# Designs tried in a protein design run: peptides against a protein of PDB entry 5HB3. Part 68

Target 1, 150 residues: chain A of PDB entry 5HB3
Amino acid sequence: RQMQDRCMSEYNQRIRNAPEGSIDPFRMACYKIIGRCDLSNRSLDGLQTDVNDWIWLQFNLARETDRSLELAGESYGLAELQASIREIGLKHFPKTAAEDTNGSFGMFFYLQILAGMFEQAIAYLYPFSYVDAVHFAIALTYYGLLRPVD

## One batch from the design tools (peptide; made by RFdiffusion4, then SolubleMPNN)

Design b1_p18_7_s2 (from b1_p18_7, 12 letters changed)
Fold by OpenDDE base, seed 5:
Structure b1_p18_7_s2 (fold): chain B 150 residues (1-150), chain A 18 residues (1-18)
Amino acid sequence: as target 1 above (150 residues)
Amino acid sequence: SEQLKKIKEEFQKKLLEE
């Protein structure tokens, strides 16, 4: 708690007083992650991040707590994140094999796996690649991440 | 890469709406 308070204080001070571009992006990232500062902005300005870094950040900033205990605007947990991935993902990725023009279905499958949406990921992959879907289903079941239907 | 950018942008937009 003491560390968090210090981070918030320093973050606010730097945002207000530091010239644009003079702040170390890594330091700002630390304030955001540790201090949970400015959670309305989930991007890391000045840093090049890939999908792995991005999704890691989203998970760390998400909270699986009762909304009643969270401040207004910070009530965003894993469930909400997964819902967002579903909604936004389906908008930008092919829904069926017939709609797939560039093989981008793999990226959405990967994103769903990273988000822990295993059942949905397998269901999504199935019409694109039956064999791959079955293999992933077996693997996920082996590791206890997918519950087989009795 | 372009699709990922769009996803990030829309995700950010959704966060601001909540």
Scores: peptide ipSAE 0.164, ipTM 0.769, DockQ to the pose 0.099
Fold by OpenDDE base, seed 3:
Structure b1_p18_7_s2 (fold): chain B 150 residues (1-150), chain A 18 residues (1-18)
Amino acid sequence: as target 1 above (150 residues)
Amino acid sequence: SEQLKKIKEEFQKKLLEE
């Protein structure tokens, strides 16, 4: 707790008092990731991030711990993250092959795989590419990542 | 890139609501 308070204090002081652009963006990222500072804002200003960097950050900031031990507003685990990816993804990506105009289904498939949502990823891919879905299903099953169907 | 931006924005919005 004492360490957390110190990190928060330093983080706030630097954000408020330092000239714009003078703070090392990597240092600020460390405060967020290691110090758990300002978790309500999960963007990394000053750093160029792609989908891999973004999902990596979300995994690191998520906590699958007892919520009673978490600070107020920090109770956001892997399950909640996966639920968010599902909901937001289905809102912005095609649901059927007929809705696919630019081939973006592959990006959502990839995102779900990165998030460990293997069963959902395969189920999503199946109507777009049967052959690919089967191949991924076989591979994931071989490595024990895909649960058998009931 | 545009899709990723939308995802990030929606995710941030949802995070603030919880």
Scores: peptide ipSAE 0.213, ipTM 0.801, DockQ to the pose 0.094
Fold by OpenDDE base, seed 4:
Structure b1_p18_7_s2 (fold): chain B 150 residues (1-150), chain A 18 residues (1-18)
Amino acid sequence: as target 1 above (150 residues)
Amino acid sequence: SEQLKKIKEEFQKKLLEE
């Protein structure tokens, strides 16, 4: 909490006093992650992030336990994040092997796994590779990560 | 990479709409 408060203070100061775009992207990331500052912008454009970094960031920013501490309009939990990933992901990624022109299905599968969307990930993978889907399902079940669909 | 860029962009847009 102390660190968060400090980050908030510094963030506010920087926003007021620093030229636009002059804030260190890494510092900005810290303000967002630790300080929960300006969560309306969850893109760190100044940083080259891959899918792992991006999803990690989204998870951190989607902490449900901190919802009550967030400013109005900034509360965004895991469930909402997962819903967004599903919706947007399915829009931009192939749904069948026939639609897969660049092999990008693996990325979406991976993204869903990282997002804890295990059931959906398996379901998504199924039309591309039955065998792989089954194997992942077994593995996820073994670790207690796969749950019945409600 | 291109797909990731798209998803990031769409995600950000959606976030702002909610």
Scores: peptide ipSAE 0.227, ipTM 0.806, DockQ to the pose 0.103
Fold by OpenDDE base, seed 2:
Structure b1_p18_7_s2 (fold): chain B 150 residues (1-150), chain A 18 residues (1-18)
Amino acid sequence: as target 1 above (150 residues)
Amino acid sequence: SEQLKKIKEEFQKKLLEE
């Protein structure tokens, strides 16, 4: 807790006193990841992140702790993250092949896989590519990651 | 990706609402 408090103090001092953009984005990331500083903002300004980096960050920042015990005052666990991915993803990605104009369905499929949403990922992929969905389902089942319906 | 950007933005918005 002492370390976290120090991180918070340093973070607040820097964001207040340093010119915008002068703080190393990686340092800011460290404050968030290690110090749990300002977790309401998870965009990491100044860093170009891809899907892998972004989802990795979200997993690391997620906590399944009682809000009363969370020093940052934030309780956002894996379940909430997955729910957010589902809701936001379905809003912005095609649901059917007919809606797919740019072939972006693969990105949402991949994002769901990274988030451990295997059943949902396969179900999503199925209408776009039956063959791929089946193959991926078999593979996931083989590794014990997918629970097939008996 | 524009889609990823939208996801990030919506995600951030949702975080602020919770």
Scores: peptide ipSAE 0.211, ipTM 0.799, DockQ to the pose 0.096

Design b1_p18_7_s3 (from b1_p18_7, 10 letters changed)
Fold by OpenDDE base, seed 1:
Structure b1_p18_7_s3 (fold): chain B 150 residues (1-150), chain A 18 residues (1-18)
Amino acid sequence: as target 1 above (150 residues)
Amino acid sequence: SELEEARKKALLEKLKAE
């Protein structure tokens, strides 16, 4: 708690008072990841990142913390991440095979799988690739992650 | 490919907007 409070204090001070460009982006990243500062902004400014980095960040920020201990009042866990992924899917990914001009459906499928949204992931993949959807469904079922509807 | 990288970049920008 003390560390978190300190991080929050330092983060707020730096974001408000530091000259532009003087803040170490890696330090700011630490405040965000470790201190859970400003979780509403799930991006790392000043750092060159790719899609993999973005994915990594989202899942690392989605910590299962006891809500009672979080001073920030905002809990960001798996449920919130899943909700975000759903929204991202609606906005930025193809809904049907006919809309898939860029072949990005696989990335959304991947995000859903990572987030434990297995049923939704399979349902989403099915119209794009029947064979792949069936194979994944079999695999997920084998590992007990997909509940077959009897 | 260059095209693939461009697509990934575009996707990243969309994701960052959320």
Scores: peptide ipSAE 0.356, ipTM 0.861, DockQ to the pose 0.530
Fold by OpenDDE base, seed 2:
Structure b1_p18_7_s3 (fold): chain B 150 residues (1-150), chain A 18 residues (1-18)
Amino acid sequence: as target 1 above (150 residues)
Amino acid sequence: SELEEARKKALLEKLKAE
């Protein structure tokens, strides 16, 4: 908590007073991750990152803690992340097998699974890969994460 | 592959835009 408070304080001070572009990108990343500063911007500017880094960041920023328990003034939880993933899917991933040109459906499936969107993920995957969808459905059902239709 | 990396990069840019 003390560290988080300090991060927030420093972030506020630096964002107001520091010359443009003078703040260390790694420091800004720390403020974002630890201090949960400026959660409206869920990217790390000035850093070389890949898709895995992006994924990691999204899920780490998406806290499951209630807003009332959050020290940060901003709240971003799993529900918001799930909504974001849905939107990303609509914009950037194939909706049907016919639209699939490069096999990117797997990444969207992966994002949905990570976000706990199991039913949607299986439903999405099914037309692209029947075998994989069935396998995942069986596994998820076994672990009680997917509810079979009665 | 180089092509795969390029695709991942393009995807990353799309994701960052959200």
Scores: peptide ipSAE 0.361, ipTM 0.864, DockQ to the pose 0.586
Fold by OpenDDE base, seed 5:
Structure b1_p18_7_s3 (fold): chain B 150 residues (1-150), chain A 18 residues (1-18)
Amino acid sequence: as target 1 above (150 residues)
Amino acid sequence: SELEEARKKALLEKLKAE
């Protein structure tokens, strides 16, 4: 935690004292990832990134922490990430096969699976691809991640 | 494809806006 505290301190100092745009974006990324600074902004400004980088960042920032111990810091866990993914789905992904013009339903299914939203993921996939939904349901059940209906 | 990459970039911009 000593390293994290240093990152937080340096981040705050640089945000207050450094001219805008003068800070190394890689250094700022380190402060965000290690120091967990400004978790309300889950992006890496000034860096060229892709969708994979975005996904990686979301899950690395969504650490399981004891909220009672982080009174002075920002907390962001799996529950918050899951809520964010739900909102993203409502805003940016097709809800039905009829709305699917770009075939992007697979990406949303992927995000839900990564976030452990298995029941929702299967339910979402089912109207797009019955066969795939059934196959994933069987696999998830086998590994104890999806409970069969009694 | 180039079209697919463009779609991914557009999606990324939407995701970053969240």
Scores: peptide ipSAE 0.362, ipTM 0.863, DockQ to the pose 0.535
Fold by OpenDDE base, seed 3:
Structure b1_p18_7_s3 (fold): chain B 150 residues (1-150), chain A 18 residues (1-18)
Amino acid sequence: as target 1 above (150 residues)
Amino acid sequence: SELEEARKKALLEKLKAE
C-alpha cells in the first residue's frame, strides 16, 4: 500500500505542479495503467491515440479482481465497464436502423461483445442485420456464451 | 479514408467524454 500511496501522491503532484508540457505522457500513462491512479479519468492525455487505443485502455483498466485485494483506492471492474458501455450506447450510438446514418452500429456491437454483453449485443444487432444476429447467436450458443430463452 | 478517420476521431472524442 505504501507504494500505491506514493504512486498516487506523485501522480497528483505532477498533475498539479508540473510546468505545462514538462510531463512525460508515457510516465503518466504508467501511473494510470500500472499504478491505477485516477481511474475516474480513463484517458491518456498528451498521447496520440485512436479508438483502438481507447478500447484497449478501458479493458485493461477494468480489472476483474477482488476489490478487497486491490491496493488502489479506486476500484474499476468489468461490471463498471459494462455499465459505461451501456451508457455510451444510449448517448452515442444508433438505437434503430432508422437512426443509423454512419453505420456505427457495428462498433457498438463490437464493444458489447468484448465486454461479454452477449445477449444485449445480439438483441441490439438484430434490427440492423437479422442474418448477422442469427449467425452470431449460433456461434455464441455453440460456445456456451448465449443461453436460449425458455 | 479521410472521412473514415474523421468519423473515428469524432467517435473517440465522444468516448473520451465518458
Scores: peptide ipSAE 0.364, ipTM 0.865, DockQ to the pose 0.505

Design b1_p18_7_s4 (from b1_p18_7, 10 letters changed)
Fold by OpenDDE base, seed 4:
Parts: sequence; C-alpha cells; structure tokens
Structure b1_p18_7_s4 (fold): chain B 150 residues (1-150), chain A 18 residues (1-18)
Amino acid sequence: as target 1 above (150 residues)
Amino acid sequence: AAAVEARLKEFQEKLLAE
C-alpha cells in the first residue's frame, strides 16, 4: 500500500509538473499498472503499442472486486471490458462475410476470446469460417468454457 | 470507450498493413 501511495503521488506530480515529453513513458506505465493511477485513462501514451499490449493492459487494470469498496472513478472490471469490446466490434469490425474486405474478423474473434466472450466469439466466427468456428467450439467445450444453452 | 475504440482501430490498421 505504501508503494501504491507513492506511485500515485509521483504520478500526479509528474503528470502536472513535468515538461512535455520529458517523462519516461515506461515509467508512467509502471505507475499506472502498479499504482493503479488514473484508471479512467486505460492507455499508454508515448509508447508504440499493438493490440496485444492494449489487451494485456486492459486485463491488468480490470478488477473483479466488490463495487461497494471501490470509488466510482476506479471501478473497472471484466464486464466493462467486455462491453468495450462489444462496442468496438459494432463500430470497427465486419459483421458479415460480405462486409469483410480486409480480413479483420480474426482480430475481433481473438479479442472476444481473450475477454471470455466465448459464445459470442463462436457465433461471430461462424459465418466467416465454419470450419474454424467448429474447431474452436469443440475446444472450448472440452475445457468447459462454452455454454451452448446461452 | 471512444478513446479505446480509436486506439483499437489504429491497431487494426497497423496489423492489416503488415
């Protein structure tokens, strides 16, 4: 807890007082991840990141804790992440094979799987690749992750 | 959510460009 408090203090100080571009982005990332600083901003500024970095960060920042013990501004769990992914899908990914002009369906499938949206992921993948959807469905069922009734 | 969406869109574009 002392470390967390120190991280918060330093983060706030640096974000307010440090000259633009003078802060080490990796250091700031550490404050965010370890210190849970500024959870309303779930991105890493100043870093060249990819989708894997982004999703890794989301999972690290997401917490499944008692909401009554959390400040409203710090409440972010799996449900919120899933909601974000769903919204992203609606806006930025193809909904049907006919809309798939760049083959990006796989990435959205990947994101849904990572977020535990297994039923939705399989349903999404099915029209793009029947064979792959079936294979993943079998695998997910094997691990007890797929709920066909849902 | 909007910021995340924009970020992810950028990632998508980068991945497809590779």
Scores: peptide ipSAE 0.026, ipTM 0.610, DockQ to the pose 0.127
Fold by OpenDDE base, seed 2:
Structure b1_p18_7_s4 (fold): chain B 150 residues (1-150), chain A 18 residues (1-18)
Amino acid sequence: as target 1 above (150 residues)
Amino acid sequence: AAAVEARLKEFQEKLLAE
């Protein structure tokens, strides 16, 4: 708690008072990750990041903790992340096999799996790759992660 | 591996374009 408070204080101070371009983006990233500052902005400005960095950050920020202990208005959990993944899928990934031009469906499948959206992931994958969808369905069922349809 | 990296790069570009 003490560390978090210090992080918040320093984060806010730097954002408001630091000269333009003088803020160390890595330090700001630390404030975000450790101090959970400004969770409404879940990107790392000023840093060159890739998809792996982005998804890692999202999962680290997506806490399933007591909401009362979080900053007011700055709550982000798995549900919100799942919603974000869904939105990304709708915007940037093929919805049908006919729309797939470069095999990008696999990436969206991967993101859904990471986010624990197992049923949706399998349903999505099925029209693109029947064999793979069945294999993953079997595996997920074996481990008790896939909810069978009634 | 190369194919995966290519897809990741593509995704990054799409994500950053949002």
Scores: peptide ipSAE 0.025, ipTM 0.579, DockQ to the pose 0.803
Fold by OpenDDE base, seed 3:
Structure b1_p18_7_s4 (fold): chain B 150 residues (1-150), chain A 18 residues (1-18)
Amino acid sequence: as target 1 above (150 residues)
Amino acid sequence: AAAVEARLKEFQEKLLAE
């Protein structure tokens, strides 16, 4: 807690006092990842990132921690990440096969799987590819990750 | 690998648009 408070203090100080364009983006990334500073902004400004970097960051920031140990406004868990993925899906990915113009449904399926949204992922994939949905459902069930309907 | 990379790039563009 003491270390976290210090990190937040330093982070805020640099944000407010650093000259324009002088902030080291890697240093700021360290404050975010290690110090969990400014979790309302879950991106790394000033860095060249790809999807792998983004998802890695999201999972690192999405900690299952006691909310009482987090500073006010700095809590972020798996549930929040799942909500974010759901929102991204609603905004940017096809809902039905008829809406799919470029085959992007697979990427959204992938993200849902990564986030542990297994039932939702299978349900989403089913209308796009019945065969694939069944195969994944079998595999997920085998590993005890999918809850079959009784 | 190339196909996967293309899909990831597409996803990145979607994220940036969010």
Scores: peptide ipSAE 0.025, ipTM 0.588, DockQ to the pose 0.722
Fold by OpenDDE base, seed 5:
Structure b1_p18_7_s4 (fold): chain B 150 residues (1-150), chain A 18 residues (1-18)
Amino acid sequence: as target 1 above (150 residues)
Amino acid sequence: AAAVEARLKEFQEKLLAE
């Protein structure tokens, strides 16, 4: 706890007082990841990141919390991450096979699977790739991760 | 691998903005 408090103090001090361009982005990343500073900003400024880095960060910052003990803006868990994935899907990924021009549906399927949104992932994949959807559905069912519907 | 990287590049900025 004392280490986290120190990280928070240093993080806040640097973002307020450091000259522009003088902050080491890797140091700031450490404050965010280890110190859990400024969880409302779930990105790493000043670093080159990709989708894998983004999703890794989301999972590291997400925590199972008791909502009764936390303020609305202070908690970020799996449910919030799943909501973010849904929003990303609505904004940036094809909704139908007819809208798919570059095969990006697979990336959204991948993100949904990582976030544990198995039923939604299969439902989404089915119109794009029937065979793959069936294979994943069988596998997920076998491992008890998918709830089959009659 | 090349196809995956191309796809990641396309959506990188979009996802990071969310």
Scores: peptide ipSAE 0.028, ipTM 0.604, DockQ to the pose 0.626

Design b1_p18_8_s1 (from b1_p18_8, 13 letters changed)
Fold by OpenDDE base, seed 5:
Structure b1_p18_8_s1 (fold): chain B 150 residues (1-150), chain A 18 residues (1-18)
Amino acid sequence: as target 1 above (150 residues)
Amino acid sequence: SEKVKEEELKKLHKLLTS
């Protein structure tokens, strides 16, 4: 707790007092990840990142912590991440094979799997690739991750 | 090609972070 408070203090001080562009983006990223500062902004400005970096950051920030221990506005867990993935899917990914122009359905499937949205992931994949959906469903069932609908 | 995939991933990342 003392370390976290120190990180928050330093982060806030730098944001307020440092000239624009003078702050090391990696240092700011460390404060965000370790100190959980400014969790409303879940991006790393000034860093070249890819989708893997983004998802890694989301998982690191999405702690399964008791909300009672977090300051107001700093609660971000798996449920919130899953909600974000759903929203992203609705806005940015094809809903049907006919809408798929660039094969991006696979990425959305991947994001859903990473977020533990197994049933939704399989349901989404099914109209794009029946064979793959069935294979993944079998595998997920084998590992006890997919609950068959009775 | 691997390059095309990387560009698509970058575009997707930009979309996801916007």
Scores: peptide ipSAE 0.033, ipTM 0.618, DockQ to the pose 0.675
Fold by OpenDDE base, seed 2:
Structure b1_p18_8_s1 (fold): chain B 150 residues (1-150), chain A 18 residues (1-18)
Amino acid sequence: as target 1 above (150 residues)
Amino acid sequence: SEKVKEEELKKLHKLLTS
């Protein structure tokens, strides 16, 4: 708690007082991840990141805790992440096989699976690759993660 | 903030399509 409070204080001070671009992006990332500072900004602009880095960050920042017990002043949970993934899918990924020109459907499937959106992921994948969808459905059902009846 | 969220999604899109 004391460490987190100190992180918040330092983060706020640096954001307000430091010249633009003078703060080490890695330091800012530490404040965000460890100190839970400024969770509304869930990207690290000063760092080279890929999709795996991004998704790791989102999951790391996402917490399934009681908001009243959250040490940080801001909260971001799995539900919000799922909503974000849903939105990015609607805007930026093919909805049907006919719309798929670059094979990007797999990435959206991947993001949904990572976010625990299993039923939606399988439903999405099916028109692109029914074989893969069936295989994943079987596997997810076996592990009790897919609810076929629901 | 919805605007902030949209910006994050745009950044993700850029990342995914780069």
Scores: peptide ipSAE 0.029, ipTM 0.597, DockQ to the pose 0.060
Fold by OpenDDE base, seed 1:
Structure b1_p18_8_s1 (fold): chain B 150 residues (1-150), chain A 18 residues (1-18)
Amino acid sequence: as target 1 above (150 residues)
Amino acid sequence: SEKVKEEELKKLHKLLTS
């Protein structure tokens, strides 16, 4: 708690007092990841990142900590991550095969799988690639990750 | 091409971080 408080203090001080553009983006990233500062902004400004970096960050920020110990504004768990993935999907990814011009459906499928949204991922993949959806469904079922509806 | 994939990934990343 003391370390977190210190990180928050330093983060706030830098945001308020540092000239624009003078803040080391890596340092800010550390405050965000380690100190859990300003979790409302889940992007790393000033860093060149890819989708893998983004998802890595989301998982690191999505701590299943006792919500009772986290400040209400700093609670970000798996449920919130899944909600974010859903929102991103609705806004930025094709909903049907007809809308898929760039083959981006696979990325959204991948994100859903990483977030543990297995049933939704398979359902999403099915209209794009029936064969792949079936294969993944079989695999997920084999490992007990997909609950077949009885 | 690998370049096209990279560009698409960048676009996707930009969308995800917006």
Scores: peptide ipSAE 0.033, ipTM 0.615, DockQ to the pose 0.691
Fold by OpenDDE base, seed 4:
Structure b1_p18_8_s1 (fold): chain B 150 residues (1-150), chain A 18 residues (1-18)
Amino acid sequence: as target 1 above (150 residues)
Amino acid sequence: SEKVKEEELKKLHKLLTS
């Protein structure tokens, strides 16, 4: 707790006192990852990042907490990440094969798999590629990861 | 905040489409 408080203090100080763009982006990343500072912003500004970097960050920032014990604190766990992925899908990815113009369905499938949304991923993939969906379903079942989707 | 969340989603979208 002391370390976290210290990190928060340093983070806030730098944000308030340092000229914009002068703070080392990697240092800021450390404050987020290690110090869990400013978790409302779950991106790393000033760094060249891709989807893999983003998802890696989300997993590092995600923590399971008992919400009943958190009166006013921000919480971000796997469930929130999965909710975010769902929202991304709703806004930015095709819902059906007919809507797919650039083959982006695969990326959304990938994101869902990474986020552990196996059932949803298979269900999503199915209308785009039956064969692939079945293959993944078999594999996921083999590893005990697939549950029926309601 | 919903606003912050929306901005994060936009950033992600940009990353995914780049």
Scores: peptide ipSAE 0.030, ipTM 0.594, DockQ to the pose 0.059

Design b1_p18_8_s2 (from b1_p18_8, 10 letters changed)
Fold by OpenDDE base, seed 5:
Structure b1_p18_8_s2 (fold): chain B 150 residues (1-150), chain A 18 residues (1-18)
Amino acid sequence: as target 1 above (150 residues)
Amino acid sequence: SAAKREEELKKLHEKLTS
């Protein structure tokens, strides 16, 4: 707790007092990841990151904690991550094969799989690639990750 | 906030499409 308090104080001090562009983005990332500072902002500004970095960060910041013990806006778990993935899909990824101009459907499928949204991932993939959807469904069922249809 | 979340999603989209 003492370490976290120090991290928060330093993080806030730097955000408030440091000139723009003078803060080491890696140091700020450390405060966020280790100190859990400003979890409402789940991005690493000033760093070149990809989808793997983003999803890694989300999982590291997400914790199954008692919400009553966390500060308002600091609670983020798997459910919230899954909700974020759904929103990303609705806004930024193709919903039909006709909308897919660059093959980005695969990336959204990937994100859903990583977030444990297996049923939704298969349902999403099906209209884009029937064969792949069936193969993944079989595999996920084999490992007990896909729930049977009611 | 909703605005902050929207900005985050936009940044993510930019990263995913770059």
Scores: peptide ipSAE 0.031, ipTM 0.615, DockQ to the pose 0.059
Fold by OpenDDE base, seed 2:
Structure b1_p18_8_s2 (fold): chain B 150 residues (1-150), chain A 18 residues (1-18)
Amino acid sequence: as target 1 above (150 residues)
Amino acid sequence: SAAKREEELKKLHEKLTS
């Protein structure tokens, strides 16, 4: 708790007082991950990150802790992550094959799978690639991850 | 805020599609 409080204090101080561009992005990332600082901001500016880096960060930030012990606004769980993925998909990925110009549907499918949104992922993939959707559905069902009745 | 959330999603999209 003492460490967390210190991290929050330092984080806030640096955000407010540091000259523009002088803050080490990795240090800020440490404050966020270890100190749980400013969890409403889940992007890491100044870092070259890919989808794997992003999803890793989201899972680390998405703690299933007792929310009553968290500060207001500093709670983030799997449900919130899944909501984020849905929003990303809604705004930035094709809804139908007709909207797909560069095959980006696969990336959204990937994000949904990583977030445990299996039924939604399969449903999304189906109109883009029937064969792939069926194969993934079979595999997910075999491992008890897909609920066909839903 | 909603505005902040939207900006983060845009940034993410840019990173994922670049």
Scores: peptide ipSAE 0.030, ipTM 0.606, DockQ to the pose 0.059
Fold by OpenDDE base, seed 1:
Structure b1_p18_8_s2 (fold): chain B 150 residues (1-150), chain A 18 residues (1-18)
Amino acid sequence: as target 1 above (150 residues)
Amino acid sequence: SAAKREEELKKLHEKLTS
């Protein structure tokens, strides 16, 4: 707690008082990840990030702790992440193969897999690539991650 | 917030698929 309080103080001070462009983005990332500072902002400013970085960050920031014990005041766990991914999918990813002009279906499939949304991922992939969906389903079943409905 | 995360991912998506 003491360390966290210190991190929060330093983070706030730097955000408010540091000259523009003088803040080490990696240091700020450390404050966020380790110090749990400003969890409402899940972006890493000043860093070039991709989808892998984004999802990695989400998992690292996700905790199943008592809300009362965290400075963020909100609990963000796997369930919340999965909910967020679902919402993102509904708004920003193609629903059908006909809508996929940019080939982005694979990205959303990937996100769902990483978040443990295996059944949803397979169901989503199926209309885009039947063969791939079947292959992944077989693999997931083999490893006991997909519960096939008899 | 979920909305903010959504927007962030949208930006990433656009960057990667554009």
Scores: peptide ipSAE 0.031, ipTM 0.629, DockQ to the pose 0.068
Fold by OpenDDE base, seed 3:
Structure b1_p18_8_s2 (fold): chain B 150 residues (1-150), chain A 18 residues (1-18)
Amino acid sequence: as target 1 above (150 residues)
Amino acid sequence: SAAKREEELKKLHEKLTS
């Protein structure tokens, strides 16, 4: 707790007091990832990142910490990540095949799979590609990740 | 192409981080 408080203090101090452009983005990333500073901002500004980097960051930040030891506002687990992915999906990804102009449905499917949202992922994929949805459903069921609805 | 996919991923990343 003391270490986290120190990290937060240093992080905030650097954000506020450092000259613009003087902050090493990698150092800031370290504070965020290791120090869990400013978890409300789950992005790495000033770094060239892709979707894989983003999802990697989200998983690293989404640690199940003992909620009793977490400071208010610093709780971010898998449930919160899943909620974020759902929200992003609603805002930025096609809901139907007719809305899919760039074939981005596959990426959202991928994100849901990574986040363990298996049922939602299959349900999402089904209207875009029946064959693929069935194949993934079979695979997920085989590994015990998809619960058949009784 | 790999380049096209990378560009699409970057665009998607921008959307995800906005």
Scores: peptide ipSAE 0.029, ipTM 0.613, DockQ to the pose 0.678

